Peptides against a protein of PDB entry 7PB4. Designs and how they scored, part 319

Target 1, 105 residues: chain A of PDB entry 7PB4
Amino acid sequence: KMLNIKEYKEKLLSTLGEFLEDHFPLPDRSVKKKKKNIQESSVNLITLHEMLEILINRLFDVPHDPYVKISDSFWPPYVELLLRNGIALRHPEDPTRIRLEAFHQ
Target 2, 218 residues: chain B of PDB entry 7PB4
Amino acid sequence: DALQMAVGYFEKGPIKASQNKDKTLEKHLKTVENVAWKNGLASEEIDILLNIALSGKFGNAVNTRILKCMIPATVISEDSVVKAVSWLCVGKCSGSTKVLFYRWLVAMFDFIDRKEQINLLYGFFFASLQDDALCPYVCHLLYLLTKKENVKPFRVRKLLDLQAKMGMQPHLQALLSLYKFFAPALISVSLPVRKKIYFKNSENLWKTALLAVKQRNR

## One batch from the design tools (peptide; made by RFdiffusion4, then SolubleMPNN)

Design b2_p27_3_s1 (from b2_p27_3, 13 letters changed)
Fold by OpenDDE base, seed 2:
Structure b2_p27_3_s1 (fold): chain B 105 residues (1-105), chain C 218 residues (1-218), chain A 27 residues (1-27)
Amino acid sequence: as target 1 above (105 residues)
Amino acid sequence: as target 2 above (218 residues)
Amino acid sequence: DLKEQLLRLMVEELVILEAKLRELEEE
């Protein structure tokens, strides 16, 4: 049973990865809008896949405080996407923290 | 090989500089069609072409022709089907293409190598029951996919509501009968005992092709 | 949006699978 579930999870993760690459890619860095003053925020944005992995891991690793702090590596449209679809929830007292929905409960 | 050139053309897209774009496109379509209907396509060729047909890279007429010739030589990869379903979500394909895809998926169901990942998409397929054009084919697909664990009270309610709206459709009755088999306590309604389960358009577009595939794989 | 719905369903299933795996590992 355990092996089958693990293999199933791995396949689903692979499928999700491909799906996210096709339908929710990061914006191409190539829009160098020449506007002078945008400080090259050298912040490497993480993929939606990486963001979800962080959120899932936190949900299970720290079930009493399943919230992740939103970093500059979190692309704002991804955060809003997760919140809008009820995949993630904002912390009631700290809007800079989000958790994954506990779909297993 | 002519087929490899045709697949490569669809994968890379039309080269802008060719004056005879339409003639080249038609030539490659005919090549794919001829091979698919004669011999079937390899799993890798289906993977590429199925994604192209649903990606919106080409026009609806081209996509429809590609999808109609997605006939396997041996097997279809489950991954190809999952990718195809992901493209259905983007809305780049027409309603007619979606209907054709579900018809194809039902027709080719036995040739898909694995079903584990497709079963995870059960909820997505179930949500598509609300589309009147898709409903007959989605019911057939769900009839093939449904396991005991998929039969939930909220899905039973949705099916009964759909029956109240659409009437006692044969495809919906077939699915409800399966649900009652797995979870008799969830369905108090008496369903008519049907000797034969039948779905709309049991004669698929691929009847002759499927017979040929089964004969080659014996 | 159907793509957003599919995303939710896949994440939901991943969470359920992860929960099952962890339950089995603790046993």
Scores: peptide ipSAE 0.650, ipTM 0.523, DockQ to the pose 0.536
Fold by OpenDDE base, seed 3:
Structure b2_p27_3_s1 (fold): chain B 105 residues (1-105), chain C 218 residues (1-218), chain A 27 residues (1-27)
Amino acid sequence: as target 1 above (105 residues)
Amino acid sequence: as target 2 above (218 residues)
Amino acid sequence: DLKEQLLRLMVEELVILEAKLRELEEE
């Protein structure tokens, strides 16, 4: 039973990965808007897949505080995507923290 | 071979330099059609071409022709179907292409190698019941996919609401009957005992081809 | 958006699967 669920999860993760790459890719870094101002901190954006992995893991690893702090690596459109679809929820008191919806409860 | 060249053309797109783009496209399309109807296509060829047909890379006429010749030699990969469904979500294909896809999916259902990933898309297919053009074919697909675990109270409510809106459609009755079979306590409504489940014959477009596939794989 | 709906459904299923796995690992 456990093995079957693991295999199924892995297949789903693979499918999700492909789906996300095809339909929710990160913006091409190539929009070098040559605006001269130096402080474009080269923030490495994470993929939506990585973001979801973080959120899922936090939901189960820390169930009493399932919230993840939004870092600069979180592409804002992905955060908004998750929130508007009810996949993630903002912390009621801290808008910089989001949790995954507990779909299993 | 000619098929590989044709598939490669659709995958890579038209090389800008060819003066006669339409003739080249038609040549490759005919090659795919001829092979598909004669021998069927390999799973890899279906993977590529099905994705192209739903990606919106080509016009609706071309996409329709490609989709109509998505006839397997042996099997269709479930991954190809999942990818195809992902393209349906992007909305780059026409409504007619979506209908054709669901018809294709129902017709080719037995040739899909696995159903595990497709079953995960159950909720997505169920959400598509609200589309009047898709509803008959989606009901048929759901009839093929539905497991006991999929029969939830909220889905029962949605089906009953849909039946109230659309009337006692044969395809809805078929699906509801299956739901009642799996979860009789969720469906208090007396369904007319129809001895014959009647879905629109989605296979009609591929009937001859499917017979040939079944004969080759015996 | 059907794309976004599909994303939700896939994530929902992943969460359910993870919950089942965690439950089985605790027994």
Scores: peptide ipSAE 0.652, ipTM 0.508, DockQ to the pose 0.568; fails the geometry check
Fold by OpenDDE base, seed 1:
Structure b2_p27_3_s1 (fold): chain B 105 residues (1-105), chain C 218 residues (1-218), chain A 27 residues (1-27)
Amino acid sequence: as target 1 above (105 residues)
Amino acid sequence: as target 2 above (218 residues)
Amino acid sequence: DLKEQLLRLMVEELVILEAKLRELEEE
């Protein structure tokens, strides 16, 4: 039973990964350097897949404080996407922290 | 192999330099059609071509012809179906392509290797019931997918609301009857006991091909 | 948006599966 669930989870993760790459890719860095003063914040944005992985892991690893601090690596449109769809919730007192919705509960 | 060259053409796209782009496209499309109807396509070929048909890479006429020849030799990969559903969400395909896809999905349902991931998309398919053009085929698909765990009070309410708007359609009656079978307490309304479930014959487009596939896999 | 709904459904199922796996590992 455990093996079957694990295999199914792995398949779902793979499917989710492909879906996210096709439909929610990171913006191409090819925004031409026209205007000088935009500090190329060398911040490596993480994929939506990586963001979801962090949120899922935190939900289960620290169930009493399932919130993740929004870092500069979190692309703001992804955060908004997760919040708008009820996939994630903001911390009521700290808008810089988000948690995954506890769908298993 | 002529089929591999044809699939490779659709995957890589037309090379810009050929003056005879339309003739080349038609040649490769006819190759795929001929092999699909005679022998069926391998799961890998269906994976590639199904994604192409739904990606909006080609025009609606080409996409329609590709979808019509998505006939398996043996099995269709569940992953290919999930990817195809993901393309439906992007909205680059026409309404007619979506209808054809659901007809195809119902017709080919038994040839899909696994159903676990497709069952996870139950909520997505259920949301598509609101599309009048899709509704008959989505009802048929949901009839094939529905398990007891999918029968929720809010879905029953949505089906009853849809029935109130569209009238008592045979495909809605079939789905509601199945819901009543799994959860009789949620459906207080007496459904007319129809002895025969009438879904639109989505299989008619592939009837001959499906018979041939079933004979080859015996 | 059907795309966003599909994302939610996939994540929901993934969370449910993760919960089931963790329950089985503790057993």
Scores: peptide ipSAE 0.648, ipTM 0.513, DockQ to the pose 0.510
Fold by OpenDDE base, seed 4:
Structure b2_p27_3_s1 (fold): chain B 105 residues (1-105), chain C 218 residues (1-218), chain A 27 residues (1-27)
Amino acid sequence: as target 1 above (105 residues)
Amino acid sequence: as target 2 above (218 residues)
Amino acid sequence: DLKEQLLRLMVEELVILEAKLRELEEE
């Protein structure tokens, strides 16, 4: 039973990965070299897959405080996507923290 | 066959050259309506036309009329319903079309050949509870679909939140009562013991047609 | 949209699966 669930989870993760790459890719760094010295802090944006992994892990690893702080690596449109679809919830007192919806509960 | 020509017209779309597009459309629409109400439609015809009604290929008025005549001769394919729901997700149909679809889905529920794939769409239907216009019909649909495995604490919370927002609606109470039946530990709130479940009579639009279908299939 | 709904469903299923796995690993 455990093996079957693991295999199914792996298949689902793979499918999700492909789905996210196809439909929710990170914006191409269009390096339009326009001159202005805005220190674009070279913050490496994480994929939506990585973001979901962080949120899922936090949900299970720290169930009493399942909230993740939104870092600069979180692409704002992904955060909005998760929130508007009810996949994630914003912390009631701290808008910089989000948690995954506890779908298992 | 006039019906095949009509279905083919909707499937292929209007051929560019017809000067009287509206008259041709109306003719074919009336053909479909007449056959659907008299005899019902074959599963294949429903598959095609239901997809068209929800795809946004035609205007809202046409889509509404097509959807109203999605009356089966015998059965509706589950695959057709799944495809239809997929179109709802794309959001090319009007709010009124969505309401009509859920009413149709509830009314035609017993004529759907299988429920396995529809049950997998439970989460999608549940998400539609947030729409005030859809909520009564979605509650009815969920009441028909809900299994013990679907009753999760997060869904209970969402239903209770909706009840707090909307008040004690009969359709919501019916669904909550079912949830309490499957998972009494998740619902601490005392629900009024209603002997009668009250859903909006979504069937009223098709009542006569459904009676005729049931009589033909006896 | 359809994509966003599918995303939600996939995440929901993943969370449910993860919960089941963790329950089984604790047994």
Scores: peptide ipSAE 0.648, ipTM 0.513, DockQ to the pose 0.832; fails the geometry check

Design b2_p27_3_s2 (from b2_p27_3, 14 letters changed)
Fold by OpenDDE base, seed 5:
Structure b2_p27_3_s2 (fold): chain B 105 residues (1-105), chain C 218 residues (1-218), chain A 27 residues (1-27)
Amino acid sequence: as target 1 above (105 residues)
Amino acid sequence: as target 2 above (218 residues)
Amino acid sequence: SMAEQTLRLMVEELVILEAELKKLEKE
């Protein structure tokens, strides 16, 4: 039973990865070249897949404080996407912290 | 090859300079239709054309005609179906195109080479049950896809709620009966023992073509 | 969008699976 669930989880993660690459890719770095003045803060944006992995891991690793601090690596449109769809919740007192929705509860 | 030129036209899109865009489009569409109904399409051709039909690159009338001729010569790639479902999520296709896609998916289900990734989309298909136009076809698809592992308490609740809203629909009853088979403890409600599962015959649009495909692959 | 709804459903399923795994690991 456990093995079957693990295999299914791995397959689902793979499918999710492909889905996210196709539908929610990071913005191409090339578009930034034309607008001169915004300092290229070389912040390495993480993928939505990586963001979700962080949120899922935090939910299960630290269930008493499942909130993740929004870093500069979090692309703002991804954060908004997760919040808008009820996938993530903002901390009631700290808008810089988000958690994954506890769907298992 | 005329088919390769037609597929290439749909893939690359209309060249701006052609004054006779509509005539060229119609010519290529007829080529695809003729080959698909006579011989079926290769998996690669279905991959390209199915993606185009659902991408919103062309108008609804064109997309509908393309989708109607997605008839395999041998097999449909699972990857093509996954990509197609991804386009449904983007919402660029009409409601009628969505209905047609689910009908197509049910009709062509046996010709899809693998089901592993499609089974992972179970939750997505299940969510589409809330659409009254899709519900009969989605129930049929779910009936084909449902495994014991998919039968969860929250899905049972959603199906029962849907039945309460829509009444005892034959397609819902069929799916609930399957759920009861896999997980009898989750469904306390006495389902009428319907010996005959009645889905809307989604295959009617492709019945002749499917018979021809089965005959060629024997 | 349907893509966003699909994302939610996939994440929901992942969370449920992870919770099931964690329960089984404690047994």
Scores: peptide ipSAE 0.632, ipTM 0.504, DockQ to the pose 0.566
Fold by OpenDDE base, seed 3:
Structure b2_p27_3_s2 (fold): chain B 105 residues (1-105), chain C 218 residues (1-218), chain A 27 residues (1-27)
Amino acid sequence: as target 1 above (105 residues)
Amino acid sequence: as target 2 above (218 residues)
Amino acid sequence: SMAEQTLRLMVEELVILEAELKKLEKE
């Protein structure tokens, strides 16, 4: 039973990865070049896949405080996407913290 | 080959210089339609044309005509279906094109070479149940795809919610019956014992074509 | 969008699967 669930999870993760690459790719780094004056914060943006992985892991590793602090690596449109779709929730007192929705409860 | 020229036209798009763009388009559409209904299309031709029909490259009328002639000679590649589903997510195709695609997918299901990747798209198809126009066809597709591992409590809740909203639709009942078969503990409601799971044969636009394909592959 | 709805459903499924795995690991 456990093996079958693990295999299914792995397949689903793979499908999710492909889906995210196709439909929610990071913006091309090239578009930021033209407006000179905004400080090139050299912060490498993470993929939506990586963001979801962080949120899922936090939900299960620290269930009593499942919130992740939004870093500069979090692309703001991804954060908005997750919140708008009820995939993530903001901390009620700290808007810089988000958690994954506990769909298993 | 006239078919290769037609497929190439749709793939590359209209060459700028042709004054009679509409006449050329119609000529190539008729070529594809004639070959598809007579002989079927090769898997490679379906791959190209199916992608074009769903990409929004052409108008809805053209896309509809292309999609209606996606008749295989032998098989449809699973990869073509996966690519097609990806275009549904982008949302550039019309609602009518989406309905037609799901009808096509159900009709052509047995001609798809593999189902492994399509089964991984279960969640995507399940999401489309929320569209009232798609729901009957998506239920039929899910009935064909559903495995025990897909039957989860949250999906059961969603199906019951849809049933509460839409009433006891035959297509929803068929899918719920299958869910109850795989996971009886998740569905406490008494489902009517329907002897025949009757997805209303939505007029299979391809019935005649599919009979011809089956006869050629015998 | 349909893509956003699909994303939600995929994440929901992953969370449920992870919870099931964690339950089985404690048994």
Scores: peptide ipSAE 0.631, ipTM 0.501, DockQ to the pose 0.524
Fold by OpenDDE base, seed 4:
Structure b2_p27_3_s2 (fold): chain B 105 residues (1-105), chain C 218 residues (1-218), chain A 27 residues (1-27)
Amino acid sequence: as target 1 above (105 residues)
Amino acid sequence: as target 2 above (218 residues)
Amino acid sequence: SMAEQTLRLMVEELVILEAELKKLEKE
């Protein structure tokens, strides 16, 4: 049973990764060819996949404080996407912190 | 080959310089239709054309016609279906195209070579139950796809909520009965024991074509 | 969008699976 769930999870993660790359790519991956002037904001933005991984891990690793601090690596449109769709929730007292929705509860 | 030229036209798109774009499009579309209905299409041809039909590259009328002729010679690649579903997510296709796709998917289900990746899309299909136009076909698809591992408490709740909204639809009852079979503890509601599972589209647009495919593959 | 809805569902499923795995690991 556990093995089957793990395998299914891995397959789902893979599918999610592909899905995110196709439908929610980072802007810089599309723009690399032509226009010069996008200020090299030195901050490496993480993928939505990586963001979700962080949020999922935090939800289960620290269930009593499942909130993740929004870093500069978090692309603001991704944060908004997650919040708008009820995938993530903003901390009621700290707008710089978000958590994943506890869908399992 | 006329079919290769037609597929190539759809893949590459209309060459800008052709004065008679519509006539050329119609010619190639008719070529694809003729081959598909007579002989079926190769898996590679379906892969290309199915993606085109759902990509929004062409107008709804063209996409509809392409999708209607997605008849396999032998098999449909699961990868083609996965790619097609990915296009549905992008939302560039019309509602009518979505309905047609689900009808197609149900009709062609047995001709899809593998189901492993399609089963991973279970959640996506399940979400489409909320669309009233899709619901009957999605229920049928889910009935074909549902495994014990897919029957989760939250999905049961969603189905019951949907039943509360839509009433006791035969297709929804069929799916709920399957859910109850896999997870009786999750469904406390007494479901009528229906001897015959009935889905609205027992008659598909491809009935004649599917018979021909089955005859060729015997 | 449909893509956003699909994302939600995929994440929901992942969370449920992870929770199930954690329960099984504690047993």
Scores: peptide ipSAE 0.633, ipTM 0.492, DockQ to the pose 0.543
Fold by OpenDDE base, seed 1:
Structure b2_p27_3_s2 (fold): chain B 105 residues (1-105), chain C 218 residues (1-218), chain A 27 residues (1-27)
Amino acid sequence: as target 1 above (105 residues)
Amino acid sequence: as target 2 above (218 residues)
Amino acid sequence: SMAEQTLRLMVEELVILEAELKKLEKE
């Protein structure tokens, strides 16, 4: 039973990964449009898949404080996407922290 | 080969220089239709053409005709189906194309080589139950896909809510009956023991073609 | 969008599966 669920989970993660790459890709770095002074913050953006993995892991690893601090690696449109769709919630007192919705509860 | 030229036309799009774009399109479409109904299409041809039909590259009439001739010679690749579902999510296809796709998916279900990735799309298909036009066909698809692991309390609630809204539809009853079989404790409601699961045998648009495919593969 | 709805459903299912796994690991 456990093995079957693990296998199903891994398959679902794979399907999700492919889905995210197709529909929610990171912006191509290559559009060097010339606008001047904004410091190329060399911040390596993480994929939406990686972001979701972090959020899921935190939800189960620390269920009493399931919030993740938004880092510079979090692409703002992904954060807004998750919040808008009720996949994630902002911390009521700290807007820099988000949690995954506890769909299992 | 005439079929390769036709598939290549749809893949690459109309060459700019052809004065008679519509005649050329019709010629290639007829070529695909003729081969598909006589012999079926190879898995690679279905992969290409199915994506084209759902991408919104062509008009609804063309997409509908392409989708109607997605008849396999042997098998359909699961990857082609997954890609097709991804196009449904993008929403560039018409509502009628979505209905036709689900009808096609149910009709061709046995010819899909694997079901593992399709089973992972269970939640997506289940969400489509709320579309009144899709609901009968989605119920049929879910009836084919549902495993014990998919039968969750929240999905039972959603099905019961749909039944309350839409009434006791035969296709919904069939799915609920299956859910009750897998998880009797979740469905306290006495479902009428219908001996015959009547998914509307809407005359499968592909009935004759499917019989021919089965005869060739035997 | 349909893509966003699909994303939600996939994440919901993953969370449910993870919860089931965690329950089984404790048994």
Scores: peptide ipSAE 0.631, ipTM 0.505, DockQ to the pose 0.532; fails the geometry check

